# Designs tried in a protein design run: peptides against a protein of PDB entry 5X9X. Part 1

Scores and structures below are computed, not measured.

Target 1, 41 residues: chain A of PDB entry 5X9X
Amino acid sequence: SSVSELEQRLRDVKNTNSRFRKALMEKENELQALIRKLGPE
Structure headers, positions and changes below count from the first letter of each chain, unless a header shows other numbers.
Peptide ipSAE was made for these designs. It is ipSAE averaged over its two directions, with the distance scale d0 held at 1.0 Angstrom where the peptide's residues are scored. Compare it between designs on one protein only; published cut-offs may not apply.
A fold fails the geometry check if it doesn't show the stated peptide or something in it is severely misdrawn.

## One batch from the design tools (peptide; made by RFdiffusion4, then SolubleMPNN)

Design b1_p8_1_s1 (from b1_p8_1, 5 letters changed)
Fold by OpenDDE base, seed 1:
Structure b1_p8_1_s1 (fold): chain B 41 residues (1-41), chain A 8 residues (1-8)
Amino acid sequence: as target 1 above (41 residues)
Amino acid sequence: SKIEELLK
């Protein structure tokens, strides 16, 4: 049904958001590690 | 630092 399709789309968006939030956190951690390696530049 | 400036 239209309702079930919209519910599925909402679940897909939430899953996508969760995945990207995790990816952004990992990239931030990677960036901070590189900054620490570079030093006080 | 240059890094701090870039991250602003």
Scores: peptide ipSAE 0.037, ipTM 0.498, DockQ to the pose 0.156
Fold by OpenDDE base, seed 2:
Structure b1_p8_1_s1 (fold): chain B 41 residues (1-41), chain A 8 residues (1-8)
Amino acid sequence: as target 1 above (41 residues)
Amino acid sequence: SKIEELLK
């Protein structure tokens, strides 16, 4: 049904959002590690 | 640092 499809789309968007949030967190952590290695630039 | 300031 139309309602069921919208509910599925919402679940998919939430899952995608969660995955991107995790990826951004991991990239931030990696950037911080690289900055520490580079020094006080 | 310059890099850290750019990331803010």
Scores: peptide ipSAE 0.035, ipTM 0.534, DockQ to the pose 0.167
Fold by OpenDDE base, seed 4:
Structure b1_p8_1_s1 (fold): chain B 41 residues (1-41), chain A 8 residues (1-8)
Amino acid sequence: as target 1 above (41 residues)
Amino acid sequence: SKIEELLK
């Protein structure tokens, strides 16, 4: 149904949001690790 | 530092 489709779309958006949030956190951690390796420049 | 400036 249209309602179930909208519910699915909402779930998909939430899942995508969660995945991107995780990716951003991982990239931030990677960036900080690289900054530490480079030093206080 | 240069890095700090880039991260602003």
Scores: peptide ipSAE 0.037, ipTM 0.500, DockQ to the pose 0.163
Fold by OpenDDE base, seed 3:
Structure b1_p8_1_s1 (fold): chain B 41 residues (1-41), chain A 8 residues (1-8)
Amino acid sequence: as target 1 above (41 residues)
Amino acid sequence: SKIEELLK
């Protein structure tokens, strides 16, 4: 049904959002490590 | 620092 399809789309969006948030966190951690290596520039 | 400014 249209309702079940919308529910599935919402789940897909939430999953995508979660994956992007995780990716951003990983990139932030990577960036922080690089900044520490560079020093106080 | 320059890096700190970029991160604001």
Scores: peptide ipSAE 0.036, ipTM 0.499, DockQ to the pose 0.167

Design b1_p8_1_s2 (from b1_p8_1, 5 letters changed)
Fold by OpenDDE base, seed 5:
Structure b1_p8_1_s2 (fold): chain B 41 residues (1-41), chain A 8 residues (1-8)
Amino acid sequence: as target 1 above (41 residues)
Amino acid sequence: DRIQELLS
């Protein structure tokens, strides 16, 4: 049904959003690692 | 809420 299709799209967007949040966290961790390697500069 | 359940 149309409602079922919209609910599936909502689930898909939610899952995509979660993946982007995970990717952002990984990049944030990478930034912190690089900052630590560079030191106080 | 049905929508909130889907988002959880």
Scores: peptide ipSAE 0.107, ipTM 0.727, DockQ to the pose 0.023
Fold by OpenDDE base, seed 4:
Structure b1_p8_1_s2 (fold): chain B 41 residues (1-41), chain A 8 residues (1-8)
Amino acid sequence: as target 1 above (41 residues)
Amino acid sequence: DRIQELLS
């Protein structure tokens, strides 16, 4: 049904959003780790 | 600061 299709789209977008949030957090952590390795330059 | 310039 049209409702079921919209619900599936919602789930897909939510899953994609979650993946991007996780990836962003990991890249932020990597950035901070690199800054710590470089020191106070 | 080189790191600050990189982050900006």
Scores: peptide ipSAE 0.029, ipTM 0.569, DockQ to the pose 0.175
Fold by OpenDDE base, seed 3:
Structure b1_p8_1_s2 (fold): chain B 41 residues (1-41), chain A 8 residues (1-8)
Amino acid sequence: as target 1 above (41 residues)
Amino acid sequence: DRIQELLS
């Protein structure tokens, strides 16, 4: 049904959003680790 | 609420 299709789209977007949030967090952590390695320069 | 359940 049209309602079932919209609910599936919502689930798909939610899953994609969660994956992007995880990737962003990991890259932010990597960035901070590199900054700490470089020091006060 | 079906929508709230999907968003949680």
Scores: peptide ipSAE 0.105, ipTM 0.724, DockQ to the pose 0.023
Fold by OpenDDE base, seed 1:
Structure b1_p8_1_s2 (fold): chain B 41 residues (1-41), chain A 8 residues (1-8)
Amino acid sequence: as target 1 above (41 residues)
Amino acid sequence: DRIQELLS
């Protein structure tokens, strides 16, 4: 049904959003780790 | 709420 299709789209967008947020957090953590390793140069 | 269940 049209309702079922919209609910599936909602689930898909939610999952994509969660994956992008996780990837962004990991890259932000990696960036901070590299900055700490480099020091005050 | 059906929508809230999908978002949780």
Scores: peptide ipSAE 0.106, ipTM 0.726, DockQ to the pose 0.022

Design b1_p8_1_s3 (from b1_p8_1, 3 letters changed)
Fold by OpenDDE base, seed 1:
Structure b1_p8_1_s3 (fold): chain B 41 residues (1-41), chain A 8 residues (1-8)
Amino acid sequence: as target 1 above (41 residues)
Amino acid sequence: EEIERLLE
């Protein structure tokens, strides 16, 4: 593999990681909203 | 508190 191919692979991994982090944050926000609805208040 | 109000 060339240096340019490794740089492209690194960019793709970083983009995938960013997408998963965003998805986890959205799911955490959804869970917190449900927890607030089920809370004692 | 909303659930408490709904149970009154």
Scores: peptide ipSAE 0.018, ipTM 0.419, DockQ to the pose 0.037; fails the geometry check
Fold by OpenDDE base, seed 4:
Structure b1_p8_1_s3 (fold): chain B 41 residues (1-41), chain A 8 residues (1-8)
Amino acid sequence: as target 1 above (41 residues)
Amino acid sequence: EEIERLLE
């Protein structure tokens, strides 16, 4: 049904969103590691 | 420290 399809789309969007949030967090951590390397050491 | 060493 159209409702079932919308529920599936919502699940897919939530899953995609969670994946992107994780990727952004990993990139932030990588960026912070690079910033530390660029620090005066 | 390392950067300072590399710049000397």
Scores: peptide ipSAE 0.017, ipTM 0.399, DockQ to the pose 0.039; fails the geometry check
Fold by OpenDDE base, seed 2:
Structure b1_p8_1_s3 (fold): chain B 41 residues (1-41), chain A 8 residues (1-8)
Amino acid sequence: as target 1 above (41 residues)
Amino acid sequence: EEIERLLE
């Protein structure tokens, strides 16, 4: 049904969003580590 | 600190 298809699309979008959020957090941590290496220490 | 040491 149209409702079940919309529910499936919403699940797919949420799963994609969750994966991108995780990737962004990992990249932020990587960038912070690199910034620390470039710091004045 | 490491950079300062490397510049000595």
Scores: peptide ipSAE 0.018, ipTM 0.409, DockQ to the pose 0.036; fails the geometry check
Fold by OpenDDE base, seed 3:
Structure b1_p8_1_s3 (fold): chain B 41 residues (1-41), chain A 8 residues (1-8)
Amino acid sequence: as target 1 above (41 residues)
Amino acid sequence: EEIERLLE
């Protein structure tokens, strides 16, 4: 049904969004670790 | 501080 298709699309968008949010957080954490290594100490 | 220690 049209309702079940819209529910599936919403699940797919939520899953994609969750995966990209996780990837961005991991990259930010890696960047911060590199910045600490390049610090003036 | 590692760089500063290496320059001593």
Scores: peptide ipSAE 0.017, ipTM 0.390, DockQ to the pose 0.032; fails the geometry check

Design b1_p8_1_s4 (from b1_p8_1, 5 letters changed)
Fold by OpenDDE base, seed 4:
Structure b1_p8_1_s4 (fold): chain B 41 residues (1-41), chain A 8 residues (1-8)
Amino acid sequence: as target 1 above (41 residues)
Amino acid sequence: SRIQELLA
C-alpha cells in the first residue's frame, strides 16, 4: 500500500541518516585525535 | 589560531 511504501522510505532514510551520523562521529573523533597530536597551534 | 583557521 501507499502507507507501506512511505514506511519503507522512512526506514531507508532513517538507516541512511544513522550511517551518516556514525561516519560523521568517526571523522569528528579523527579530527580531535589529530588536534591532540598537533598541540595548541 | 592556525588550527582554528583550518577548522573554520
Scores: peptide ipSAE 0.028, ipTM 0.582, DockQ to the pose 0.204
Fold by OpenDDE base, seed 3:
Structure b1_p8_1_s4 (fold): chain B 41 residues (1-41), chain A 8 residues (1-8)
Amino acid sequence: as target 1 above (41 residues)
Amino acid sequence: SRIQELLA
């Protein structure tokens, strides 16, 4: 049904959003680690 | 700084 398809799209977007948030956090942590290694430049 | 420029 139209409703069930919209609910599935919602679940898909939620899962995608979660994956992007995780990736963003990992890259943010990597940036911080690199900045620490480089020093005060 | 150079790092700040890289991050901008």
Scores: peptide ipSAE 0.029, ipTM 0.582, DockQ to the pose 0.203
Fold by OpenDDE base, seed 2:
Structure b1_p8_1_s4 (fold): chain B 41 residues (1-41), chain A 8 residues (1-8)
Amino acid sequence: as target 1 above (41 residues)
Amino acid sequence: SRIQELLA
């Protein structure tokens, strides 16, 4: 049904959003680690 | 700082 299709799209977008948030967090952690290694420059 | 400039 139309409702079922919209619910499926919602689930798909939610899953994609979650994956991007995880990737962003990992890259933020990597940036912070690199900054710590470089020092106060 | 240089790091701040790189991150901007």
Scores: peptide ipSAE 0.029, ipTM 0.584, DockQ to the pose 0.198
Fold by OpenDDE base, seed 5:
Structure b1_p8_1_s4 (fold): chain B 41 residues (1-41), chain A 8 residues (1-8)
Amino acid sequence: as target 1 above (41 residues)
Amino acid sequence: SRIQELLA
């Protein structure tokens, strides 16, 4: 049904959003680690 | 700093 399709789209977007949030967190952590390794330059 | 420039 149209309702079921919209619910599926909602689930898909939610899952994608979660994946991007996780990836962003990992890259932010990597940046911080690199900054610490490089120092105050 | 150079790091600041890289992060921009």
Scores: peptide ipSAE 0.028, ipTM 0.580, DockQ to the pose 0.207

Design b1_p8_2_s1
Fold by OpenDDE base, seed 3:
Structure b1_p8_2_s1 (fold): chain B 41 residues (1-41), chain A 8 residues (1-8)
Amino acid sequence: as target 1 above (41 residues)
Amino acid sequence: SLLEELLS
């Protein structure tokens, strides 16, 4: 139904949002590790 | 430091 499709789309958006949030966090951690390897802040 | 200022 139309309602079921909207609920599915909402779930898909939430899943995508969660995945990108995690990816950004991991990339930030990786960046900070690389910065530390470069030397003094 | 320079890096801290650039990344703030």
Scores: peptide ipSAE 0.032, ipTM 0.504, DockQ to the pose 0.119
Fold by OpenDDE base, seed 2:
Structure b1_p8_2_s1 (fold): chain B 41 residues (1-41), chain A 8 residues (1-8)
Amino acid sequence: as target 1 above (41 residues)
Amino acid sequence: SLLEELLS
């Protein structure tokens, strides 16, 4: 149904959002690690 | 420092 389809789309968007949030966090951590390797603040 | 400001 239209309702079930919209619910599925919402779940898909939430899952995608969570994946990107995790990826951004990991990239931020990697960036910070690289900054530390470059030298003094 | 500049880096500290960027990371804050």
Scores: peptide ipSAE 0.031, ipTM 0.507, DockQ to the pose 0.112
Fold by OpenDDE base, seed 5:
Structure b1_p8_2_s1 (fold): chain B 41 residues (1-41), chain A 8 residues (1-8)
Amino acid sequence: as target 1 above (41 residues)
Amino acid sequence: SLLEELLS
């Protein structure tokens, strides 16, 4: 049904958002680690 | 410092 399809699409969007949020967090941590290695505070 | 602010 149209409702079922909308629910499916919403789940897909939420899954995509969760994956990108995790990726952004990991990239921020990686960036901070690299910044620390560049030199003094 | 700039780095301290960035990493806070």
Scores: peptide ipSAE 0.033, ipTM 0.526, DockQ to the pose 0.109
Fold by OpenDDE base, seed 4:
Formats: structure tokens, C-alpha cells, sequence
Structure b1_p8_2_s1 (fold): chain B 41 residues (1-41), chain A 8 residues (1-8)
């Protein structure tokens, strides 16, 4: 149904959003580690 | 610091 399709699309958007947020967090942590290796800011 | 200013 149209309702079930919208529910599925909402789940897909939420899952995609969560994946990108996790990826950004991991990249930020990686960047911070590299900055620490470079020395004082 | 310089890096903080560049990354802000």
C-alpha cells in the first residue's frame, strides 16, 4: 500500500542517514588522530 | 593555534 511504501522509504532514509553519520564520526576521529601525529595546532 | 584557525 501507499502507507507501507512511505514507511519503507522512511526506514531507508533513516538507515542511510545513520550510516553517513557514523562514517562522518569515524572520519573525524581519523582526522583528529592524524592532527595529533602532526603536533601542535 | 594556526591549525585550529585553518580548520575552523
Amino acid sequence: as target 1 above (41 residues)
Amino acid sequence: SLLEELLS
Scores: peptide ipSAE 0.033, ipTM 0.496, DockQ to the pose 0.135

Design b1_p8_2_s2
Fold by OpenDDE base, seed 4:
Structure b1_p8_2_s2 (fold): chain B 41 residues (1-41), chain A 8 residues (1-8)
Amino acid sequence: as target 1 above (41 residues)
Amino acid sequence: SLLEKLLS
């Protein structure tokens, strides 16, 4: 149904959003680790 | 420092 389709689309958007947020967090952590390796703050 | 601001 149209309702079930909208529910599925909402789930897909939420899952995609969560995946990108996780990826950004991991990349930020990686970047910070590399910056720390450059030397003193 | 500059790096501290980047890390915060």
Scores: peptide ipSAE 0.044, ipTM 0.565, DockQ to the pose 0.119
Fold by OpenDDE base, seed 3:
Structure b1_p8_2_s2 (fold): chain B 41 residues (1-41), chain A 8 residues (1-8)
Amino acid sequence: as target 1 above (41 residues)
Amino acid sequence: SLLEKLLS
């Protein structure tokens, strides 16, 4: 039904959002590690 | 320092 499709789309958006949030966190950690390797604080 | 600010 239309309602069921909207609920599915909402779940898909939430899942995508969660995955991108995790990816951004991991990239931030990687970036910080690389910055530390550039030299003294 | 600049790096400290970036890492905080």
Scores: peptide ipSAE 0.044, ipTM 0.572, DockQ to the pose 0.112
Fold by OpenDDE base, seed 2:
Structure b1_p8_2_s2 (fold): chain B 41 residues (1-41), chain A 8 residues (1-8)
Amino acid sequence: as target 1 above (41 residues)
Amino acid sequence: SLLEKLLS
């Protein structure tokens, strides 16, 4: 039904959003590690 | 410094 399709799309968007948030967090951590390796503050 | 702000 239309309702079930919208609910599925919402779940898919939330899952995609969560995956991107995790990827951004990991990239931020990687960036910070690289910045620390560059040298003095 | 800018670097300190980035690391905080």
Scores: peptide ipSAE 0.042, ipTM 0.564, DockQ to the pose 0.106
Fold by OpenDDE base, seed 5:
Structure b1_p8_2_s2 (fold): chain B 41 residues (1-41), chain A 8 residues (1-8)
Amino acid sequence: as target 1 above (41 residues)
Amino acid sequence: SLLEKLLS
């Protein structure tokens, strides 16, 4: 049904958002580690 | 410093 399709699309969007949020967190951690390696605060 | 704020 149209409702079921909308629910599925919403789940897909939420899953995509969760993946990107995790990726951004990992990239931030990577960036911070690299900044620390560059030198003094 | 700028770096300290970024790493906080």
Scores: peptide ipSAE 0.042, ipTM 0.557, DockQ to the pose 0.105

Design b1_p8_2_s3
Fold by OpenDDE base, seed 5:
Structure b1_p8_2_s3 (fold): chain B 41 residues (1-41), chain A 8 residues (1-8)
Amino acid sequence: as target 1 above (41 residues)
Amino acid sequence: DLLEKLLS
């Protein structure tokens, strides 16, 4: 039904959003680690 | 200072 399809699309968007949020967090952690390795120079 | 610029 139209309702079920909209619910599915909403779930898909939320899942995609969650995946990107996780990826951004991981990349931020990686960046911070690299910054620490570079030192205060 | 590269770190200063990177962190800004």
Scores: peptide ipSAE 0.032, ipTM 0.491, DockQ to the pose 0.148
Fold by OpenDDE base, seed 4:
Structure b1_p8_2_s3 (fold): chain B 41 residues (1-41), chain A 8 residues (1-8)
Amino acid sequence: as target 1 above (41 residues)
Amino acid sequence: DLLEKLLS
């Protein structure tokens, strides 16, 4: 049905959003590690 | 530190 299709699309968007949020967090952590390596030491 | 090593 139209309702079930919209529910599926919403789930897909939420899953995609969650995956990108996780990827951004991991890249931020990687960046911070590199920043620490390039510190004033 | 890293800079010290680089400049040594």
Scores: peptide ipSAE 0.016, ipTM 0.377, DockQ to the pose 0.092; fails the geometry check
Fold by OpenDDE base, seed 3:
Structure b1_p8_2_s3 (fold): chain B 41 residues (1-41), chain A 8 residues (1-8)
Amino acid sequence: as target 1 above (41 residues)
Amino acid sequence: DLLEKLLS
């Protein structure tokens, strides 16, 4: 454990961060599409 | 309008 465990946790955090970034991007794209559908209101 | 208010 110790260093190796910290390295593993760092990898896990990185993966989680990446997944959330992807989710945000997808939601932003979805939101943008919906906004366009609403029109110039 | 409403959309602009929401996005501001």
Scores: peptide ipSAE 0.033, ipTM 0.475, DockQ to the pose 0.141
Fold by OpenDDE base, seed 1:
Structure b1_p8_2_s3 (fold): chain B 41 residues (1-41), chain A 8 residues (1-8)
Amino acid sequence: as target 1 above (41 residues)
Amino acid sequence: DLLEKLLS
């Protein structure tokens, strides 16, 4: 049904959103690690 | 200096 299709699309968007948020978190952590290695700038 | 600009 149209309702079930919209629910599926919402689930897909949420899954994609979660994956991007995780990727951003990991990149932020790596960035901060590199910043700490560089020292004062 | 550079870090402050980078993080701002």
Scores: peptide ipSAE 0.033, ipTM 0.483, DockQ to the pose 0.149

Design b1_p8_2_s4
Fold by OpenDDE base, seed 3:
Structure b1_p8_2_s4 (fold): chain B 41 residues (1-41), chain A 8 residues (1-8)
Amino acid sequence: as target 1 above (41 residues)
Amino acid sequence: KLLEELLK
């Protein structure tokens, strides 16, 4: 049904959003770790 | 100072 297709699309968008949020968090954490290695300046 | 700006 049109409702089941919209529910599927919403699940797919939510899953994609969750994956990108996780990837951005991991990249930000790595960036901060590298910045901290430069010293206290 | 640079780290303070980068970590904001």
Scores: peptide ipSAE 0.022, ipTM 0.538, DockQ to the pose 0.135; fails the geometry check
Fold by OpenDDE base, seed 4:
Structure b1_p8_2_s4 (fold): chain B 41 residues (1-41), chain A 8 residues (1-8)
Amino acid sequence: as target 1 above (41 residues)
Amino acid sequence: KLLEELLK
């Protein structure tokens, strides 16, 4: 049904959003580690 | 100094 499809799309968007949030956090941590390697500048 | 700007 249209409702079940919308519910599925919403779940898919939430799952995608969660994955991107995790990826962004990991990239931020990586960036911070690289920045720290530049020294105390 | 650069670190402080990048971490803002």
Scores: peptide ipSAE 0.023, ipTM 0.542, DockQ to the pose 0.136; fails the geometry check
Fold by OpenDDE base, seed 5:
Structure b1_p8_2_s4 (fold): chain B 41 residues (1-41), chain A 8 residues (1-8)
Amino acid sequence: as target 1 above (41 residues)
Amino acid sequence: KLLEELLK
C-alpha cells in the first residue's frame, strides 16, 4: 500500500478508538447511575 | 460494601 493509504488507515483507527472511548465513558456513567439506585450497601 | 466499591 502507498504511504497515503497507510496514513488514512491510521486516521480511521484513531477515529474508531475515539468513538469507543466516548461510548465507554457514557456506559460507565450509566452503570454508576444504576448502581446508585440499588441502595447504599 | 459491594455498591461502595463499584461507585469508586
Scores: peptide ipSAE 0.024, ipTM 0.557, DockQ to the pose 0.113; fails the geometry check
Fold by OpenDDE base, seed 2:
Structure b1_p8_2_s4 (fold): chain B 41 residues (1-41), chain A 8 residues (1-8)
Amino acid sequence: as target 1 above (41 residues)
Amino acid sequence: KLLEELLK
């Protein structure tokens, strides 16, 4: 049904959003690690 | 100081 298709699309968007949030967190952590290697605070 | 600002 149109409702079940919209529910599936919402699940897919939530899963994609969660994956991007994780990727951004990992990139931020790596960026901070690289910044710390550049020198003193 | 600069790194402290960048790490916020």
Scores: peptide ipSAE 0.023, ipTM 0.539, DockQ to the pose 0.124

Design b1_p8_3_s1 (from b1_p8_3, 3 letters changed)
Fold by OpenDDE base, seed 3:
Structure b1_p8_3_s1 (fold): chain B 41 residues (1-41), chain A 8 residues (1-8)
Amino acid sequence: as target 1 above (41 residues)
Amino acid sequence: DEIEKLLS
């Protein structure tokens, strides 16, 4: 419950959030590529 | 058009 521990937890959450955002972007890119290959929008 | 509309 110390300030330092809370700061560490915040950093961990931020890092996790960043990783998930990156994963979502990658999946969106994959989806977009597949959609394009399927034909006209 | 249709797919883009769906994705929007």
Scores: peptide ipSAE 0.031, ipTM 0.472, DockQ to the pose 0.127
Fold by OpenDDE base, seed 5:
Structure b1_p8_3_s1 (fold): chain B 41 residues (1-41), chain A 8 residues (1-8)
Amino acid sequence: as target 1 above (41 residues)
Amino acid sequence: DEIEKLLS
């Protein structure tokens, strides 16, 4: 049904959002680690 | 300073 499809789309958007947030966190941590390895700030 | 900003 239209309602079921909209609910599914909402779940998909939320899942995608969560995945991107996790990816950004990982990239930020990686970047910070690399910057620290370059030496003193 | 800019490096410190990036690390925050």
Scores: peptide ipSAE 0.033, ipTM 0.499, DockQ to the pose 0.145
Fold by OpenDDE base, seed 4:
Structure b1_p8_3_s1 (fold): chain B 41 residues (1-41), chain A 8 residues (1-8)
Amino acid sequence: as target 1 above (41 residues)
Amino acid sequence: DEIEKLLS
């Protein structure tokens, strides 16, 4: 149904959003680790 | 401190 399709699309968007948020968090952590290796903040 | 501010 139309409602079912919209619900699925919403789930897909949420999943994509969650994956990107996780990737950004991991890259931020990687950046912080590199910054610590470089020296004082 | 400035880097920590940027990362916050």
Scores: peptide ipSAE 0.033, ipTM 0.501, DockQ to the pose 0.162
Fold by OpenDDE base, seed 1:
Structure b1_p8_3_s1 (fold): chain B 41 residues (1-41), chain A 8 residues (1-8)
Amino acid sequence: as target 1 above (41 residues)
Amino acid sequence: DEIEKLLS
């Protein structure tokens, strides 16, 4: 149904959002590690 | 921190 499709789309968006948030966090952590290796803040 | 200032 239309409602079930919208619910599925919402779940998909939330899953994608969660994955991107995790990826961004990991990239930020790596960036900060590299910054620390480059020198003083 | 210089980098903290740059990134904020």
Scores: peptide ipSAE 0.033, ipTM 0.478, DockQ to the pose 0.134

Design b1_p8_3_s2 (from b1_p8_3, 3 letters changed)
Fold by OpenDDE base, seed 3:
Structure b1_p8_3_s2 (fold): chain B 41 residues (1-41), chain A 8 residues (1-8)
Amino acid sequence: as target 1 above (41 residues)
Amino acid sequence: EEIEELLK
């Protein structure tokens, strides 16, 4: 049904969003580690 | 400290 398809699309978008949020957090953590390595706080 | 202030 149209409702079940919209629910599936919403699940897929939420899953994609969660994965990208995790990747951004990991990149930010690495960036902060590199900044700390480069110089004084 | 200094880098954190510069990045804000």
Scores: peptide ipSAE 0.022, ipTM 0.452, DockQ to the pose 0.108
Fold by OpenDDE base, seed 5:
Structure b1_p8_3_s2 (fold): chain B 41 residues (1-41), chain A 8 residues (1-8)
Amino acid sequence: as target 1 above (41 residues)
Amino acid sequence: EEIEELLK
Protein backbone atom coordinates (compact mmCIF):
# COMPACT_ATOMS: atom_id res chain seq x y z
CA SER B 1 0.00 0.00 0.00
CA SER B 2 1.01 3.65 -0.33
CA VAL B 3 1.20 3.81 3.48
CA SER B 4 3.54 0.78 3.62
CA GLU B 5 5.76 2.35 0.93
CA LEU B 6 5.98 5.64 2.84
CA GLU B 7 6.82 3.75 6.06
CA GLN B 8 9.58 1.89 4.19
CA ARG B 9 10.96 5.17 2.74
CA LEU B 10 10.97 6.68 6.24
CA ARG B 11 12.94 3.68 7.58
CA ASP B 12 15.42 3.96 4.70
CA VAL B 13 15.93 7.71 5.34
CA LYS B 14 16.43 7.08 9.08
CA ASN B 15 18.99 4.33 8.34
CA THR B 16 20.84 6.60 5.87
CA ASN B 17 20.80 9.46 8.40
CA SER B 18 22.22 7.17 11.13
CA ARG B 19 25.02 6.00 8.80
CA PHE B 20 25.97 9.58 7.86
CA ARG B 21 25.92 10.69 11.52
CA LYS B 22 28.37 7.88 12.35
CA ALA B 23 30.59 8.79 9.38
CA LEU B 24 30.64 12.48 10.44
CA MET B 25 31.66 11.52 13.99
CA GLU B 26 34.48 9.32 12.66
CA LYS B 27 35.67 12.10 10.31
CA GLU B 28 35.64 14.64 13.15
CA ASN B 29 37.80 12.30 15.26
CA GLU B 30 40.18 11.80 12.30
CA LEU B 31 40.36 15.57 11.72
CA GLN B 32 41.16 16.26 15.38
CA ALA B 33 43.93 13.62 15.31
CA LEU B 34 45.42 15.23 12.18
CA ILE B 35 45.21 18.73 13.73
CA ARG B 36 47.14 17.48 16.78
CA LYS B 37 49.91 16.25 14.43
CA LEU B 38 50.36 19.77 12.99
CA GLY B 39 51.87 20.88 16.31
CA PRO B 40 50.88 22.95 19.34
CA GLU B 41 47.89 25.25 18.99
CA GLU A 1 46.56 28.12 21.11
CA GLU A 2 45.59 29.46 17.66
CA ILE A 3 44.22 26.03 16.64
CA GLU A 4 42.21 25.72 19.90
CA GLU A 5 40.56 29.08 19.17
CA LEU A 6 39.62 27.92 15.65
CA LEU A 7 38.16 24.58 16.90
CA LYS A 8 35.90 25.93 19.67
Scores: peptide ipSAE 0.020, ipTM 0.456, DockQ to the pose 0.123; fails the geometry check
Fold by OpenDDE base, seed 2:
Parts: sequence; C-alpha cells; structure tokens
Structure b1_p8_3_s2 (fold): chain B 41 residues (1-41), chain A 8 residues (1-8)
Amino acid sequence: as target 1 above (41 residues)
Amino acid sequence: EEIEELLK
C-alpha cells in the first residue's frame, strides 16, 4: 500500500541519516586529531 | 584546551 511504501521510505531515510551522522562524527574526530597534531590545544 | 572549547 501507499502507506507501507511511505513507511519503508521513512526507514530508508532514517538509515541514511544514521550513516551520515556516523560519517560526520568520524570526520570530526579525524579533524580534531589532525588539529591536535598541528598545534596546541 | 582552546581547541576543545571551539570543537564542542
């Protein structure tokens, strides 16, 4: 049904959002580590 | 410490 398809799309968007949030966290951690190597905190 | 304040 259209409702079940919308629910599936919502699940897919939530999964994608979770993946991007994880990637952002990893990139922030990488950036922080690089900044620490470059100079004083 | 200044970097930590900027990154939080």
Scores: peptide ipSAE 0.022, ipTM 0.494, DockQ to the pose 0.127
Fold by OpenDDE base, seed 4:
Structure b1_p8_3_s2 (fold): chain B 41 residues (1-41), chain A 8 residues (1-8)
Amino acid sequence: as target 1 above (41 residues)
Amino acid sequence: EEIEELLK
């Protein structure tokens, strides 16, 4: 049903959002580590 | 420390 499809899409968006949030955090940590290598804190 | 200001 349209409702079931919308519920599924919402779950998929939430899962994707969670994955991207984690990826962004990891990239921020990587960026911070690289910036630290460029010079003093 | 300057890096902390850049990353805020």
Scores: peptide ipSAE 0.021, ipTM 0.492, DockQ to the pose 0.125; fails the geometry check

